# Peptides against a protein of PDB entry 3ZOQ, part 68

Target 1, 223 residues: chain A of PDB entry 3ZOQ
Amino acid sequence: QLLQDSWWNQLKEEFEKPYYQELREMLKREYAEQTIYPDSRDIFNALHYTSYDDVKVVILGQDPYHGPGQAQGLSFSVKPGVKQPPSLKNIFLELQQDIGCSIPNHGSLVSWAKQGVLLLNTVLTVRRGQANSHKGKGWERLTDRIIDVLSERERPVIFILWGRHAQMKKERIDTSKHFIIESTHPSPFSARNGFFGSRPFSRANAYLEKMGEAPIDWCIKDL

## One batch from the design tools (peptide; made by RFdiffusion4, then SolubleMPNN)

Design b2_p16_2_s2 (from b2_p16_2, 6 letters changed)
Fold by OpenDDE base, seed 1:
Parts: structure tokens; sequence; C-alpha cells
Structure b2_p16_2_s2 (fold): chain B 223 residues (1-223), chain A 16 residues (1-16)
């Protein structure tokens, strides 16, 4: 099966639907004829690293980085050895100011994913150098379902919604049960308008503690 | 370029 059991139980029906089959066929062609990111085996890394039951926090992105070697199937995350993109640099700056973590020498957020931070893009693939090239091709329907099944989960989730695109998903989240942390996007073009000083990391941990759950260790060690 | 390091949302926000 494509996904681990906990996610498969929630999403298996989606993969049988015509929209996903069409998406899959499109992707087969794209990966054959174009340079597509991330690597096809990494598309579902967010779901591989963080099981449905283990999700504590969700951080939404739009679509993957479109440069060589960058995307690793996790929102905002880049493979080790890759220069940190500007938004990620700002994330680490806020992390440092919020809870005192050192800025890591790499951009991999895998350690967050392994602790229950679902690093989900709404679109899971992109053509090289062409942002949003796979927008509207079917991914959004699947990722909406991911948000829906998390919203329906009895155990509360914390959704961190940076920027307008992510915040548009708020309507799908049962805010009577789940916690929302909103700010402007960490992009250099928006970070100074509310992202900096928003303290999403300490706020997320405060909610986790209220829920009786272990907090996230947001600090990332150097490689 | 720096733009090559931005994800789709970053690029979109830059264009706004």
Amino acid sequence: as target 1 above (223 residues)
Amino acid sequence: SELDLLNGEDVEEAAL
C-alpha cells in the first residue's frame, strides 16, 4: 500500500477516485518528460514521517521548492547541504527569538516531522523553475481530505497557518476542537507584517501542555 | 537566484 496504515485507513478511498487516477497519470508523464520535484519517492514524506495518530501540529505550505535538490516532501524543509531559502531562514530567526533555539547549519525539518509535526504542502509536486505548475491538478483535493480527517479526529490538533493560502483552509478546521495559530507568511515580503514576534513555537507547545501532551522539541541540531 | 530558492507561496506573495 502507498501509505502507512493509519493514513491509509483515512485516505485509501481517495486513491481509488477518478481525480487521483488522473493526477497519477499526469504525474507519470510529468516525471518522464519534465524535471519534477521532489523525487517521486519523496512525494508523501510528510505522511511517512508523521502518522495520522501521531499528528500533534500541522504546518501548511503551498507547493514544493522548485530548485534542484531542494524539496524533500516536507513543507518549508530542504535537504541537508542545501542553502536555506529565505522563508526558512526567517522561520529559524523566529524560532530563535521565540524559544532561544540556535539557528541550524542546515534546513531539514525532519526532526519536527518525527515528533508529530505534519509538514504538509497543499500541492505536493512542482516543475523545475515553475512555481504553482501543478496547482489545480488534483493535489488540493487530496490534501483537503487530509485536513478534513484531521479535523474530524477526536484528539485535538494544532494548525499553524502562515499566510493567506494556508489561512484559507481554516474553514475546513473545527475550531471548537482544534487550535489555530495564524500570522503572516515567513517570506521576506510578509514576515515583518506579523510573522516575526508571532511566537508560534512556544504557543504550540503551550497548547500541547494544556492537552496533556509532550511538547515539541523545536530546536534543531547541526549536522 | 534567490527566487529559485522560494516555494510557490513565497513567489506568489512576492508577486502580490
Scores: peptide ipSAE 0.030, ipTM 0.641, DockQ to the pose 0.856
Fold by OpenDDE base, seed 2:
Formats: C-alpha cells, sequence, structure tokens
Structure b2_p16_2_s2 (fold): chain B 223 residues (1-223), chain A 16 residues (1-16)
C-alpha cells in the first residue's frame, strides 16, 4: 500500500478514483520527461512522518519548492544544507520572537513532522523552475480529502492557515471541534501585514495544553 | 530569487 495504515484507511478510496489515476499517469509522464520535485519517493513524506492519528497541527502550503535539492515533501521545509528560502527565514524569525527559539542552521522541519505537525502542501509536485506547474491536475482533490478526514476526526486538530490560499480551506474545517490560527503569509511580500507578531507557535501550544496534549517542541536543533 | 518562490500563484504570498 502507498501509505501507512492510518492514512490508508482514510484515503484508499481516493487512489482508486479516476481523477487520481489520471493524475498518476500525468505524473509518470512528467517525471519521465521533466525534472520534477520532490523526488517521487518523497511526494507523500508529510503523511509518512505524521500518521492520521498523530496529527496535532496542520500547516498548509501551496506547492513544493521548485529549485534543485530544496523540496523534501513537507510544506515550507528544505533539506539540510539548503539555503533557507525567504518565507522560511521569516517563519524562524517569528518562532524566535514568539517563543525564543534560536534560528537553526538548516531549514528542515522534520522534527515538527515527527511530533504531529502535518506539513501539507495542497499540490504535492512541481516542475523545476515552474511554480504551480502542477496546479489543477488532481492533487487539490486529494489534499482536500485529507483536510476533510481530519475535520471529521473526533480528536481536535489545530490548523495554521497562512495566507489566502490556505485560508480558502477554512470552509472544510469543522470549527466546533477544531482550532484555526490565521494570519498573512510569511512571505516577505506579506509578513509585515500580520504574520509577524501572530505568534502561531505559542498559540498552537496553548490549544494543545487545553486539550490535555503535549505541546510541540518547535525549537529546531542545529545539524 | 525565483528559485525561492513558494506560492507562485499569489504575488502577496510569493518569495523572490
Amino acid sequence: as target 1 above (223 residues)
Amino acid sequence: SELDLLNGEDVEEAAL
């Protein structure tokens, strides 16, 4: 099976649907003919690192970084040794200001994922140098379903929605059960309009504590 | 730079 059991039980029906089969065939062509990111084995890393049952927090991105060696199948995250992109730098600046974490010497958010932070992009692949090149090809339908099954889960989830694209998913989230943290996007173009000072990390932990759950250790160790 | 773009659809969410 493609996914670990907890996600497979929630999503297996999607993979049998025509839209996903068409997406899969498209991806086969793209990976054969173009340079596509992330590596095909890393496409579902967000679901691999964070099981359905272990999700505590969701952070939505749009699509993967489209430069060489950057994307690792987690929203906003880059592989170790990769220069931190501007939005990620701003995320770490807010992290430092919010809860006092040091700026790490790398951009990998795997430590968050392993603690239950689902780092999900709405589109899971991209062609090299061409942002949103795989928009509207079927990923959004699958990732909408991911949001839906999390919304339907009894155990509450915290959704961190940075920017307009992520916030469009609010309609899928049952706010009677789940918590939403919203601000502008961490991009240099928007961070000063609300992202800085939004304190999403401490706010998320406050909700987790209210739920009787262990908070996330957001601080990232150097490698 | 263009290689640092995350959200290419929305200029307000893009990073150059």
Scores: peptide ipSAE 0.030, ipTM 0.636, DockQ to the pose 0.483; fails the geometry check
Fold by OpenDDE base, seed 4:
Structure b2_p16_2_s2 (fold): chain B 223 residues (1-223), chain A 16 residues (1-16)
Amino acid sequence: as target 1 above (223 residues)
Amino acid sequence: SELDLLNGEDVEEAAL
């Protein structure tokens, strides 16, 4: 099967729907005819690293990085050896200011994913050099369902919603059960308007501790 | 350049 059992049980019905079949056929053509990111094996990395039951925190992104070797199938994350994109640099700056973590020498957020941080983009593929090129092709319906099934989960989740795109998903989240941390986007164009100083990492851990769960070790070790 | 590393969301958030 495509996904871990816990996610498969939640999403299997989506994969049988016409919209997803159409998306799949589109992706087959795209990957055959153009350079698409991430690697097709990495499309669902967010779900691979973080099972449905293990999700503690969700961080939403828009779509993958569209440069060579960047996209890792995780929102905001880049493969080791790749220059840290501006938004990611700002994330690490806030991390340092918030909880004192050193800025890592790489941009991989896999360590977060392995601890239960679902690093989900709303659109999971992109053409090389063409941001949002796969917008409106069906991914949003699947990722909306991912948000929905997490919202429906009894065990609470913390949603970190940076910027308007992510915040538009707030309406799908049952705030009677789940926690939301909102700020402006870490983008250089918006970070100074509220992202810096928002302290999302300590706030997330405070919620986890209140819930009786282990906090996230947000600090990333050098490679 | 850092501009080359901007994602679509970076630009969209700026336009808001």
Scores: peptide ipSAE 0.064, ipTM 0.751, DockQ to the pose 0.635
Fold by OpenDDE base, seed 5:
Structure b2_p16_2_s2 (fold): chain B 223 residues (1-223), chain A 16 residues (1-16)
Amino acid sequence: as target 1 above (223 residues)
Amino acid sequence: SELDLLNGEDVEEAAL
């Protein structure tokens, strides 16, 4: 099967639906004819690193980075050795100001994912150099379902929604059970309008502690 | 360029 058991049980019906079959066929063509990111084996890394039951926090992104070697199937994250994109740099600046973490010498957020931070893009693939090139092709329906099944989960989840695109998903989240942390996007074009000083990391941990769960170690070690 | 490192969301935010 494509996914680990916990996610497969939640999503297996989606993969049988026409929209996903059409998406899959499109992706086969795209990966054959174009340079597509991330690597096909990395498309579902967010779900691979963080099981359905282990999700504590969700951070929503839009679509993968479209430059060579950048995207690794995790929102905002880049592979080690890749220059940190501006939004990611701002995320680390806020992390430092919020809870005192040092800025890491790489941009991989895998350590967050392994602790239960689902780093989910709403669109999971992109053509090289063409942001949003796979928008409206079927990914959004699958990722909406991911949000829905998490919203339906009894165990509470913390959703971190940076920017308008992510915040549009708020209507799908049962706020009677789940917690939402909202601010402007970490992009240099919006970060100073509310992202900086929003302290999403300490706030997320405060909610986790309130629920009797272990906090996330947000600090990332150098490689 | 550094701008090329922005994702679709970053570009959208820039258009605001």
Scores: peptide ipSAE 0.027, ipTM 0.600, DockQ to the pose 0.750

Design b2_p16_2_s3 (from b2_p16_2 with E4D M5L E15K)
Fold by OpenDDE base, seed 1:
Structure b2_p16_2_s3 (fold): chain B 223 residues (1-223), chain A 16 residues (1-16)
Amino acid sequence: as target 1 above (223 residues)
Amino acid sequence: SDLDLMNGEDVELAKL
């Protein structure tokens, strides 16, 4: 099966729907004819690293980085050895100011994913050098379902929604049960308008503690 | 270029 059991139980019906079959056929053509990111094996890394039951926090992104070797199937994350993108640098700056973590020498957020931070993009693939090139092709329907099944989960989730794109998903989240942390996007174009000083990491951990759950170790070690 | 380091949302925000 494509996904581990906990996600498969939640999403298996989506993969049989016509929209996903059309998406799959499109992707087969795209990967054959174009340079597509991330690697096809990494498309579902967010779901591979963080099971449905293990999700504690969700961080939504738009679509993958579109440069060579960058995207690794996790929102905002880049493979080790890749220069940290501006938004990610700002995330680490806020992390440092919020809870005192050192800025890591790499941009991999895999350590967060392994602790229950679902690093989900709403669109999971992109053409090289063409941001949003796979927008409106079917990914949004699948990722909306991911948000929906998390919203329906009895055990609460914390959603970190940076910027307008992520915040548009708020309507799908049961705020009577789940927690939402909102600010402007970490992008250099918006970070000074509310992202800096928003302290999403300490706030997320405060909610986890109130829920009786282990907090996230947000600090990332150097490689 | 800096554009090569941008994600989709960064690109959209740059257009504003």
Scores: peptide ipSAE 0.177, ipTM 0.813, DockQ to the pose 0.856
Fold by OpenDDE base, seed 5:
Structure b2_p16_2_s3 (fold): chain B 223 residues (1-223), chain A 16 residues (1-16)
Amino acid sequence: as target 1 above (223 residues)
Amino acid sequence: SDLDLMNGEDVELAKL
């Protein structure tokens, strides 16, 4: 099956719907005719690394990095050996200032994903050099459903919503059960307007502790 | 290029 059991039980009906079949056919053409990121095997990495039941924190992104070798199916994350994008650099700067972590020599956030941080983009594919090229093609309906089934979950989730795009999803989140951390986007164009100093990492861990859960080890080791 | 280091939201924010 396409996904591990915990996510499959939540999402299997979506994959049978016409919108997803159309998306799938579009993607088949795109991957055959264009350079598409991430690798097709990595599209659902966020769901592979973090099971439905293991989600503690959600960090929403828009769409994958569109440069060679960058995207690995996790929001904001880049493969080892890839230069850290500006937004990711700012994330690590805030991490350092918030909880004292060193800046890693790579940009992979896989260690967060393995601890229950769902690094979800709302659009899961992109054409090389063409940001948002797969916007409005069906991914948003699937990822909205991902947010919905997490919102419906009894066990609380922390949603970290950086910038307007992510914050547009707030209406789908039951705030009677779940926690939301909001700030401006880590992009150089917005980070100084509220992202820096927002301390999302310590705040997330504070909520986890209140829930009686283990905090996230946000510090990333060098490779 | 610097553009290759941007995501979709970065591009949108750059237009503001």
Scores: peptide ipSAE 0.143, ipTM 0.799, DockQ to the pose 0.839
Fold by OpenDDE base, seed 2:
Structure b2_p16_2_s3 (fold): chain B 223 residues (1-223), chain A 16 residues (1-16)
Amino acid sequence: as target 1 above (223 residues)
Amino acid sequence: SDLDLMNGEDVELAKL
């Protein structure tokens, strides 16, 4: 099966739907004819690292980085050895100011994912050098379903929604049960308008503690 | 270029 059992039980019906079959056929052509990121084996890394039941926090991104070797199937995250993108640098700056973490010497957020931070993009693939090239091709319908099944889960989730694109998903989240942390996007173009000083990491941990759950260790060790 | 380090939302924000 494509996904681990916990996610498969929630999403298996989506993979049988016509929209996903069309998406799959499109992706087959794209990967054959173009350079597509991430590697096809890494498309669902967010779901591989963080099971449905283990999700504590969701951080939504738009689509993968479109440069060589960057995307690893996790929102905002880059493979070790890759220069930290501007938005990620700002995320680490806020992390430092919020809870005192050192800036790591790499950009991998896998340690967050392993602790229950679902690093989900709404679109899971991109053509090299062409941001949003796979927008409107079917990924959004699947990722909307991911948000829906998390919203329907009894155990509360914290959704961190940076920027307008992520915030558009708020309507799908049962705010009577789940927590939302909103700010402007960490992008250099928007970070000074509300992202800096938003303290999403300490706020997320405060909610987790209130729920009786272990907080996230947001600090990332150097490699 | 810095464009190679941008995600989709960064690109959209840069156009505004």
Scores: peptide ipSAE 0.132, ipTM 0.797, DockQ to the pose 0.851
Fold by OpenDDE base, seed 3:
Structure b2_p16_2_s3 (fold): chain B 223 residues (1-223), chain A 16 residues (1-16)
Amino acid sequence: as target 1 above (223 residues)
Amino acid sequence: SDLDLMNGEDVELAKL
């Protein structure tokens, strides 16, 4: 099967639907004819690292980094050895100001994912050098379903929604059960308008503690 | 270029 059991049980019906079959066929052509990111084996890394039952926090992104060697199937995350993108640098700056973490020497957020932070892009693939090139091709329907099944879960989830794109998904989240942290996007073009000082990491942990759950260790060790 | 290091939303925000 494509996914681990917990996600497969939630999403298996989606993979049988015509829209996903069409998406899959499109992706086969794209990966054959174009340079597509991430590697095809990494497309579902967010779901591989964080099981459905283990999700504590969701951080939504738009689509993968479109430069060579960057994307690893996790929103905002880059592979070790890759220069930290501007938004990620700002995320780490806020992390430092919020809870005192040092700035890591790499940009991999895998340690967050392994702790229950679902690092989900709404679109899971991109052509090299062509941001949003796979927008409207079917990924959004699958990722909407991911949000829906999390919203339907009885155990609460914390949704961190940076910027307007992520915030458009708020309508799919049952706010009677789930907690939402909203701010402007960490992008240099918006971070000073509300992202900086938003303290999403401490706020998320405060909510987890209130729920009787272990907080996230947001601090990332150097490699 | 900085564009190569940007995600899709960064690119969209850069256009505003």
Scores: peptide ipSAE 0.247, ipTM 0.834, DockQ to the pose 0.903

Design b2_p16_2_s4 (from b2_p16_2, 7 letters changed)
Fold by OpenDDE base, seed 5:
Structure b2_p16_2_s4 (fold): chain B 223 residues (1-223), chain A 16 residues (1-16)
Amino acid sequence: as target 1 above (223 residues)
Amino acid sequence: SDLDLLNGADVEEALK
């Protein structure tokens, strides 16, 4: 099956709906005719690394990096050996200031994903060199459902919402059960207006401890 | 992408 059991049980009905079938057919054409990122095998990496039941934290992104070798199916994350994009560099700067982590020599956030940090983009594919090229094609409906089923989960989730795009999803989150950490986006154009100093990593761990759960080890080791 | 998550205010600042 496409997804591991925990996510499949939550999302299987979506894959049978016309919107997703149309999206799937579109993607088949796109991957055949264009250079699309990430690799088709990596599209659902966020769900592969972090099961539905294991989600502790959600970090929402918009769409994948559109340069060669960058996207690996995780929001903000880049494959090892890839130069860290500006927003990711700022994320690591805040991480250092927040909890004292060193800046890693790579940009892979897989270690977060393996600990229960769902690194979800709202759109999961992109054409090379064409940011937002797959916006409005059906991904948003699926990823909205992902947010919905997490919101419906009894066990609390922490949603980290950087910037307006992510914050527009607040209406889908039951704040009687779940926690939200908001700030401006880590982009160089917005980071100094609230992202820096927002301390999302220590705040997330504080919530986890309050819930009696193990905190995230946010520090990333060099490769 | 990394630089595409800009609101109107961010775009305005970026254009200065």
Scores: peptide ipSAE 0.157, ipTM 0.785, DockQ to the pose 0.169
Fold by OpenDDE base, seed 1:
Structure b2_p16_2_s4 (fold): chain B 223 residues (1-223), chain A 16 residues (1-16)
Amino acid sequence: as target 1 above (223 residues)
Amino acid sequence: SDLDLLNGADVEEALK
């Protein structure tokens, strides 16, 4: 099966629907004829690293980085050895100011994913050099379902929603059960308008502690 | 280029 059991149980019906079949056929063509990111084996890395039951925090992104070697199937994350993109640099700056973590020498957020931080993009593929090129092709329906099944989960989730795109998903989240942390996007074009100083990491851990759960170790070790 | 480091959100903000 495509996904680990916990996610498969939640999403298996989606993969049988016409929209996803059409998406799949489109992707087959795209990967064959174009340079598409991330690598096809990495498309669902967010779900691979963080099981449905293990999700503690969700960080929503828009779509993958569209440069060579960057995207690794996790929102905002880049493969080791890749220059940190501006948004990611700002994330680490806020992390440092929020809870005192040092800025890592790489941009991989895999350690967060392994602790239960679902690093989910709403669109999971992109053409090289063409941001948003796979917008509106079916991914949003699947990722909406991911948000829905998490919202329906009894065990609370913390949603970190940076920027308007992510915040548009609030309507799908049951705020009677789940917690929302909102600010402007970490992009250099918006970070100074509210992202810096928003302290999403300490706030997330505060919620986790209130729920009796282990906090996230947000600090990332150098490689 | 620096443009290669932008994500979809960055591009949208840059185009405003």
Scores: peptide ipSAE 0.318, ipTM 0.853, DockQ to the pose 0.806; fails the geometry check
Fold by OpenDDE base, seed 4:
Structure b2_p16_2_s4 (fold): chain B 223 residues (1-223), chain A 16 residues (1-16)
Amino acid sequence: as target 1 above (223 residues)
Amino acid sequence: SDLDLLNGADVEEALK
Protein backbone atom coordinates (compact mmCIF):
# COMPACT_ATOMS: atom_id res chain seq x y z
CA GLN B 1 0.00 0.00 0.00
CA LEU B 2 1.34 3.37 -1.05
CA LEU B 3 0.19 5.30 2.02
CA GLN B 4 -0.74 4.49 5.57
CA ASP B 5 -4.38 3.68 6.14
CA SER B 6 -5.55 7.09 7.33
CA TRP B 7 -4.28 8.88 4.24
CA TRP B 8 -5.12 6.02 1.91
CA ASN B 9 -8.75 6.22 2.93
CA GLN B 10 -8.76 9.90 2.03
CA LEU B 11 -6.74 9.78 -1.18
CA LYS B 12 -7.16 6.32 -2.73
CA GLU B 13 -9.61 7.62 -5.32
CA GLU B 14 -7.08 10.16 -6.55
CA PHE B 15 -4.54 7.49 -7.36
CA GLU B 16 -7.03 5.82 -9.68
CA LYS B 17 -7.68 8.98 -11.68
CA PRO B 18 -6.14 9.54 -15.11
CA TYR B 19 -4.21 12.63 -14.05
CA TYR B 20 -2.34 10.69 -11.40
CA GLN B 21 -1.66 7.78 -13.71
CA GLU B 22 -0.21 10.23 -16.19
CA LEU B 23 1.84 11.82 -13.44
CA ARG B 24 3.07 8.42 -12.34
CA GLU B 25 4.15 7.54 -15.86
CA MET B 26 5.89 10.87 -16.22
CA LEU B 27 7.71 10.31 -12.94
CA LYS B 28 8.83 6.87 -14.02
CA ARG B 29 10.45 8.41 -17.06
CA GLU B 30 11.92 11.30 -15.10
CA TYR B 31 13.48 9.10 -12.42
CA ALA B 32 14.85 6.78 -15.08
CA GLU B 33 16.30 9.44 -17.34
CA GLN B 34 17.28 12.25 -14.96
CA THR B 35 18.22 12.93 -11.37
CA ILE B 36 15.01 13.66 -9.50
CA TYR B 37 14.58 14.72 -5.89
CA PRO B 38 13.69 13.56 -3.40
CA ASP B 39 14.45 9.86 -3.54
CA SER B 40 11.39 8.11 -4.90
CA ARG B 41 10.91 6.38 -1.55
CA ASP B 42 10.74 9.77 0.17
CA ILE B 43 8.17 11.47 -2.07
CA PHE B 44 5.35 10.97 0.41
CA ASN B 45 7.36 11.38 3.61
CA ALA B 46 5.13 14.20 4.78
CA LEU B 47 2.20 11.80 4.75
CA HIS B 48 4.28 8.99 6.22
CA TYR B 49 5.41 10.99 9.25
CA THR B 50 2.06 12.66 9.89
CA SER B 51 -1.14 10.64 9.56
CA TYR B 52 -4.35 12.22 8.38
CA ASP B 53 -5.84 12.05 11.85
CA ASP B 54 -2.71 13.31 13.58
CA VAL B 55 -2.33 16.50 11.56
CA LYS B 56 -2.37 19.50 13.87
CA VAL B 57 -0.54 22.04 11.74
CA VAL B 58 0.12 22.33 8.02
CA ILE B 59 3.07 24.23 6.61
CA LEU B 60 2.91 24.55 2.84
CA GLY B 61 5.97 24.72 0.64
CA GLN B 62 6.23 24.99 -3.12
CA ASP B 63 8.55 22.26 -4.38
CA PRO B 64 11.51 20.26 -3.04
CA TYR B 65 15.06 21.45 -2.80
CA HIS B 66 16.82 20.60 -6.03
CA GLY B 67 20.37 20.08 -4.80
CA PRO B 68 22.06 16.77 -3.97
CA GLY B 69 21.13 15.18 -0.67
CA GLN B 70 18.86 18.02 0.43
CA ALA B 71 15.22 17.07 -0.01
CA GLN B 72 13.70 14.52 2.32
CA GLY B 73 10.07 14.81 1.29
CA LEU B 74 9.22 17.49 3.87
CA SER B 75 8.68 21.15 3.06
CA PHE B 76 11.59 23.40 4.06
CA SER B 77 13.38 20.48 5.71
CA VAL B 78 16.81 19.17 4.75
CA LYS B 79 18.58 15.98 5.72
CA PRO B 80 21.07 16.14 8.57
CA GLY B 81 24.51 17.17 7.44
CA VAL B 82 23.12 19.47 4.77
CA LYS B 83 23.77 23.20 4.94
CA GLN B 84 20.64 25.03 5.99
CA PRO B 85 19.03 26.82 3.04
CA PRO B 86 18.35 30.55 3.40
CA SER B 87 14.61 30.18 3.98
CA LEU B 88 15.20 27.55 6.63
CA LYS B 89 17.76 29.73 8.36
CA ASN B 90 15.18 32.48 8.50
CA ILE B 91 12.60 30.06 9.87
CA PHE B 92 14.99 29.21 12.70
CA LEU B 93 15.74 32.87 13.31
CA GLU B 94 12.05 33.56 13.69
CA LEU B 95 11.70 30.48 15.87
CA GLN B 96 14.41 31.82 18.15
CA GLN B 97 12.87 35.27 18.36
CA ASP B 98 9.35 33.91 18.74
CA ILE B 99 9.76 31.31 21.46
CA GLY B 100 13.44 31.31 22.35
CA CYS B 101 14.58 28.11 20.65
CA SER B 102 18.24 27.69 19.89
CA ILE B 103 19.30 27.40 16.27
CA PRO B 104 19.84 23.70 15.64
CA ASN B 105 23.03 22.37 14.09
CA HIS B 106 21.02 20.65 11.35
CA GLY B 107 18.02 21.37 9.17
CA SER B 108 15.78 18.35 9.71
CA LEU B 109 12.21 19.16 10.67
CA VAL B 110 11.29 15.51 11.23
CA SER B 111 10.63 16.24 14.90
CA TRP B 112 7.88 18.65 13.84
CA ALA B 113 6.40 16.09 11.46
CA LYS B 114 6.29 13.46 14.18
CA GLN B 115 4.30 15.84 16.37
CA GLY B 116 1.62 16.46 13.77
CA VAL B 117 3.09 19.20 11.60
CA LEU B 118 2.36 18.25 8.01
CA LEU B 119 5.26 19.64 6.01
CA LEU B 120 3.64 19.55 2.59
CA ASN B 121 4.99 20.84 -0.70
CA THR B 122 2.40 21.52 -3.38
CA VAL B 123 4.71 19.87 -5.90
CA LEU B 124 6.45 16.79 -4.55
CA THR B 125 9.31 16.26 -7.01
CA VAL B 126 11.90 18.31 -8.87
CA ARG B 127 14.71 17.82 -11.35
CA ARG B 128 18.22 18.39 -10.07
CA GLY B 129 19.15 22.02 -10.46
CA GLN B 130 15.82 22.96 -12.01
CA ALA B 131 13.45 24.60 -9.56
CA ASN B 132 9.76 24.26 -10.46
CA SER B 133 10.59 21.76 -13.21
CA HIS B 134 7.68 19.52 -12.23
CA LYS B 135 5.18 22.34 -11.82
CA GLY B 136 1.90 21.75 -13.60
CA LYS B 137 2.43 18.02 -14.07
CA GLY B 138 -0.30 16.79 -11.76
CA TRP B 139 1.06 17.09 -8.22
CA GLU B 140 -0.93 20.25 -7.57
CA ARG B 141 -4.18 18.39 -8.12
CA LEU B 142 -3.24 15.73 -5.59
CA THR B 143 -1.97 18.20 -3.02
CA ASP B 144 -5.05 20.34 -3.51
CA ARG B 145 -7.03 17.25 -2.61
CA ILE B 146 -4.88 16.80 0.50
CA ILE B 147 -5.77 20.34 1.53
CA ASP B 148 -9.42 19.68 0.70
CA VAL B 149 -9.73 16.54 2.81
CA LEU B 150 -8.03 18.28 5.71
CA SER B 151 -10.39 21.21 5.31
CA GLU B 152 -13.31 18.79 5.37
CA ARG B 153 -12.05 17.15 8.56
CA GLU B 154 -14.11 17.92 11.62
CA ARG B 155 -11.12 18.24 13.93
CA PRO B 156 -9.60 21.68 13.35
CA VAL B 157 -6.26 22.23 11.63
CA ILE B 158 -3.90 25.18 11.73
CA PHE B 159 -2.61 26.23 8.31
CA ILE B 160 0.56 28.27 8.22
CA LEU B 161 0.66 30.01 4.86
CA TRP B 162 3.92 31.76 4.09
CA GLY B 163 3.94 33.79 0.91
CA ARG B 164 1.52 34.24 -1.97
CA HIS B 165 1.81 30.72 -3.36
CA ALA B 166 0.69 29.13 -0.12
CA GLN B 167 -1.87 31.85 0.54
CA MET B 168 -3.58 31.09 -2.75
CA LYS B 169 -4.72 27.86 -1.12
CA LYS B 170 -6.69 29.77 1.51
CA GLU B 171 -9.81 29.61 -0.64
CA ARG B 172 -9.79 25.83 -0.20
CA ILE B 173 -9.78 26.05 3.59
CA ASP B 174 -12.97 26.27 5.64
CA THR B 175 -12.06 29.09 7.98
CA SER B 176 -15.18 28.45 10.03
CA LYS B 177 -13.43 25.33 11.35
CA HIS B 178 -9.74 25.86 10.72
CA PHE B 179 -7.20 28.51 11.62
CA ILE B 180 -4.94 30.41 9.27
CA ILE B 181 -1.61 32.01 10.08
CA GLU B 182 -0.36 34.17 7.22
CA SER B 183 2.77 36.17 6.56
CA THR B 184 5.29 36.85 3.85
CA HIS B 185 7.59 34.00 2.88
CA PRO B 186 10.72 33.24 4.94
CA SER B 187 12.78 33.68 1.77
CA PRO B 188 15.52 36.30 1.99
CA PHE B 189 13.60 38.15 -0.71
CA SER B 190 10.52 38.59 1.46
CA ALA B 191 11.23 37.73 5.10
CA ARG B 192 11.86 41.32 6.18
CA ASN B 193 8.52 42.35 4.74
CA GLY B 194 6.50 40.51 7.35
CA PHE B 195 7.79 37.03 8.11
CA PHE B 196 10.16 38.20 10.80
CA GLY B 197 8.11 39.11 13.81
CA SER B 198 5.07 37.17 12.60
CA ARG B 199 5.53 34.67 15.47
CA PRO B 200 3.84 31.73 13.74
CA PHE B 201 5.05 29.18 16.27
CA SER B 202 3.64 30.77 19.40
CA ARG B 203 0.46 31.64 17.53
CA ALA B 204 0.04 28.06 16.37
CA ASN B 205 0.52 26.79 19.91
CA ALA B 206 -1.97 29.33 21.20
CA TYR B 207 -4.57 27.90 18.83
CA LEU B 208 -3.71 24.35 19.83
CA GLU B 209 -4.09 25.17 23.49
CA LYS B 210 -7.41 26.85 22.80
CA MET B 211 -8.57 23.67 21.09
CA GLY B 212 -7.47 21.60 24.07
CA GLU B 213 -4.60 19.97 22.22
CA ALA B 214 -0.99 19.58 23.20
CA PRO B 215 1.21 22.31 21.78
CA ILE B 216 4.03 21.58 19.38
CA ASP B 217 7.52 21.45 20.78
CA TRP B 218 9.03 23.53 18.02
CA CYS B 219 12.53 23.52 19.48
CA ILE B 220 14.83 21.18 17.62
CA LYS B 221 17.63 19.40 19.42
CA ASP B 222 21.11 19.16 18.01
CA LEU B 223 22.25 15.88 16.58
CA SER A 1 27.02 27.05 -3.40
CA ASP A 2 24.35 29.06 -1.66
CA LEU A 3 22.62 29.45 -5.00
CA ASP A 4 22.00 25.72 -5.02
CA LEU A 5 20.13 26.10 -1.75
CA LEU A 6 17.37 28.19 -3.31
CA ASN A 7 14.03 26.60 -4.06
CA GLY A 8 11.03 27.29 -6.25
CA ALA A 9 9.58 29.70 -3.73
CA ASP A 10 12.79 31.70 -3.73
CA VAL A 11 12.62 31.91 -7.49
CA GLU A 12 9.06 33.17 -7.37
CA GLU A 13 9.89 35.73 -4.71
CA ALA A 14 12.90 36.90 -6.66
CA LEU A 15 10.73 37.55 -9.70
CA LYS A 16 8.41 39.92 -7.89
Scores: peptide ipSAE 0.310, ipTM 0.849, DockQ to the pose 0.739
Fold by OpenDDE base, seed 2:
Structure b2_p16_2_s4 (fold): chain B 223 residues (1-223), chain A 16 residues (1-16)
Amino acid sequence: as target 1 above (223 residues)
Amino acid sequence: SDLDLLNGADVEEALK
């Protein structure tokens, strides 16, 4: 099966739908004819690292980095050895100011994913050098369903929604059960308008503690 | 260039 059991049980019906089959065919053409990121084996890394039941926090991104070697199937995350993109640098700056973490010497957020932070992009693929090139091709319908099934889950989830694109998903989240942390996007073009000082990491941990769950160790070790 | 390090959201923010 494509996904681990917990996600498969939630999403298997989507993969049988025509829209996803069309998306799949499109992707086959794209990967054959273009340079597409991430590697096809890494498309669902967010779901691989964080099971449906283990999700504690969701951080929504838009689409993958479109430069060589960057995207690893996790929102905002880059493979070790890759220069930290501007938004990620700002994320680490806020992390440092929020809870005192050192800036890591790499940009991999896998340690977050392994602790239950679902690092989900709404669009899971992109053409090299062409941001948003796979927008409107079907990914959004699948990732909306991911948000929906998490919203329907009894165990509460914390959704961190940076920027307007992510915040548009609020209507899909049952706020009677789940928590939302909102601010402007960490992009250099918007971070000073609310992201800096928003303290999403400490706030997320505060909610987790209130729910009787272990907090996330947001600090990232050097490699 | 730094543009190569931007994601889709960054690009959209840059265009505002």
Scores: peptide ipSAE 0.308, ipTM 0.846, DockQ to the pose 0.853

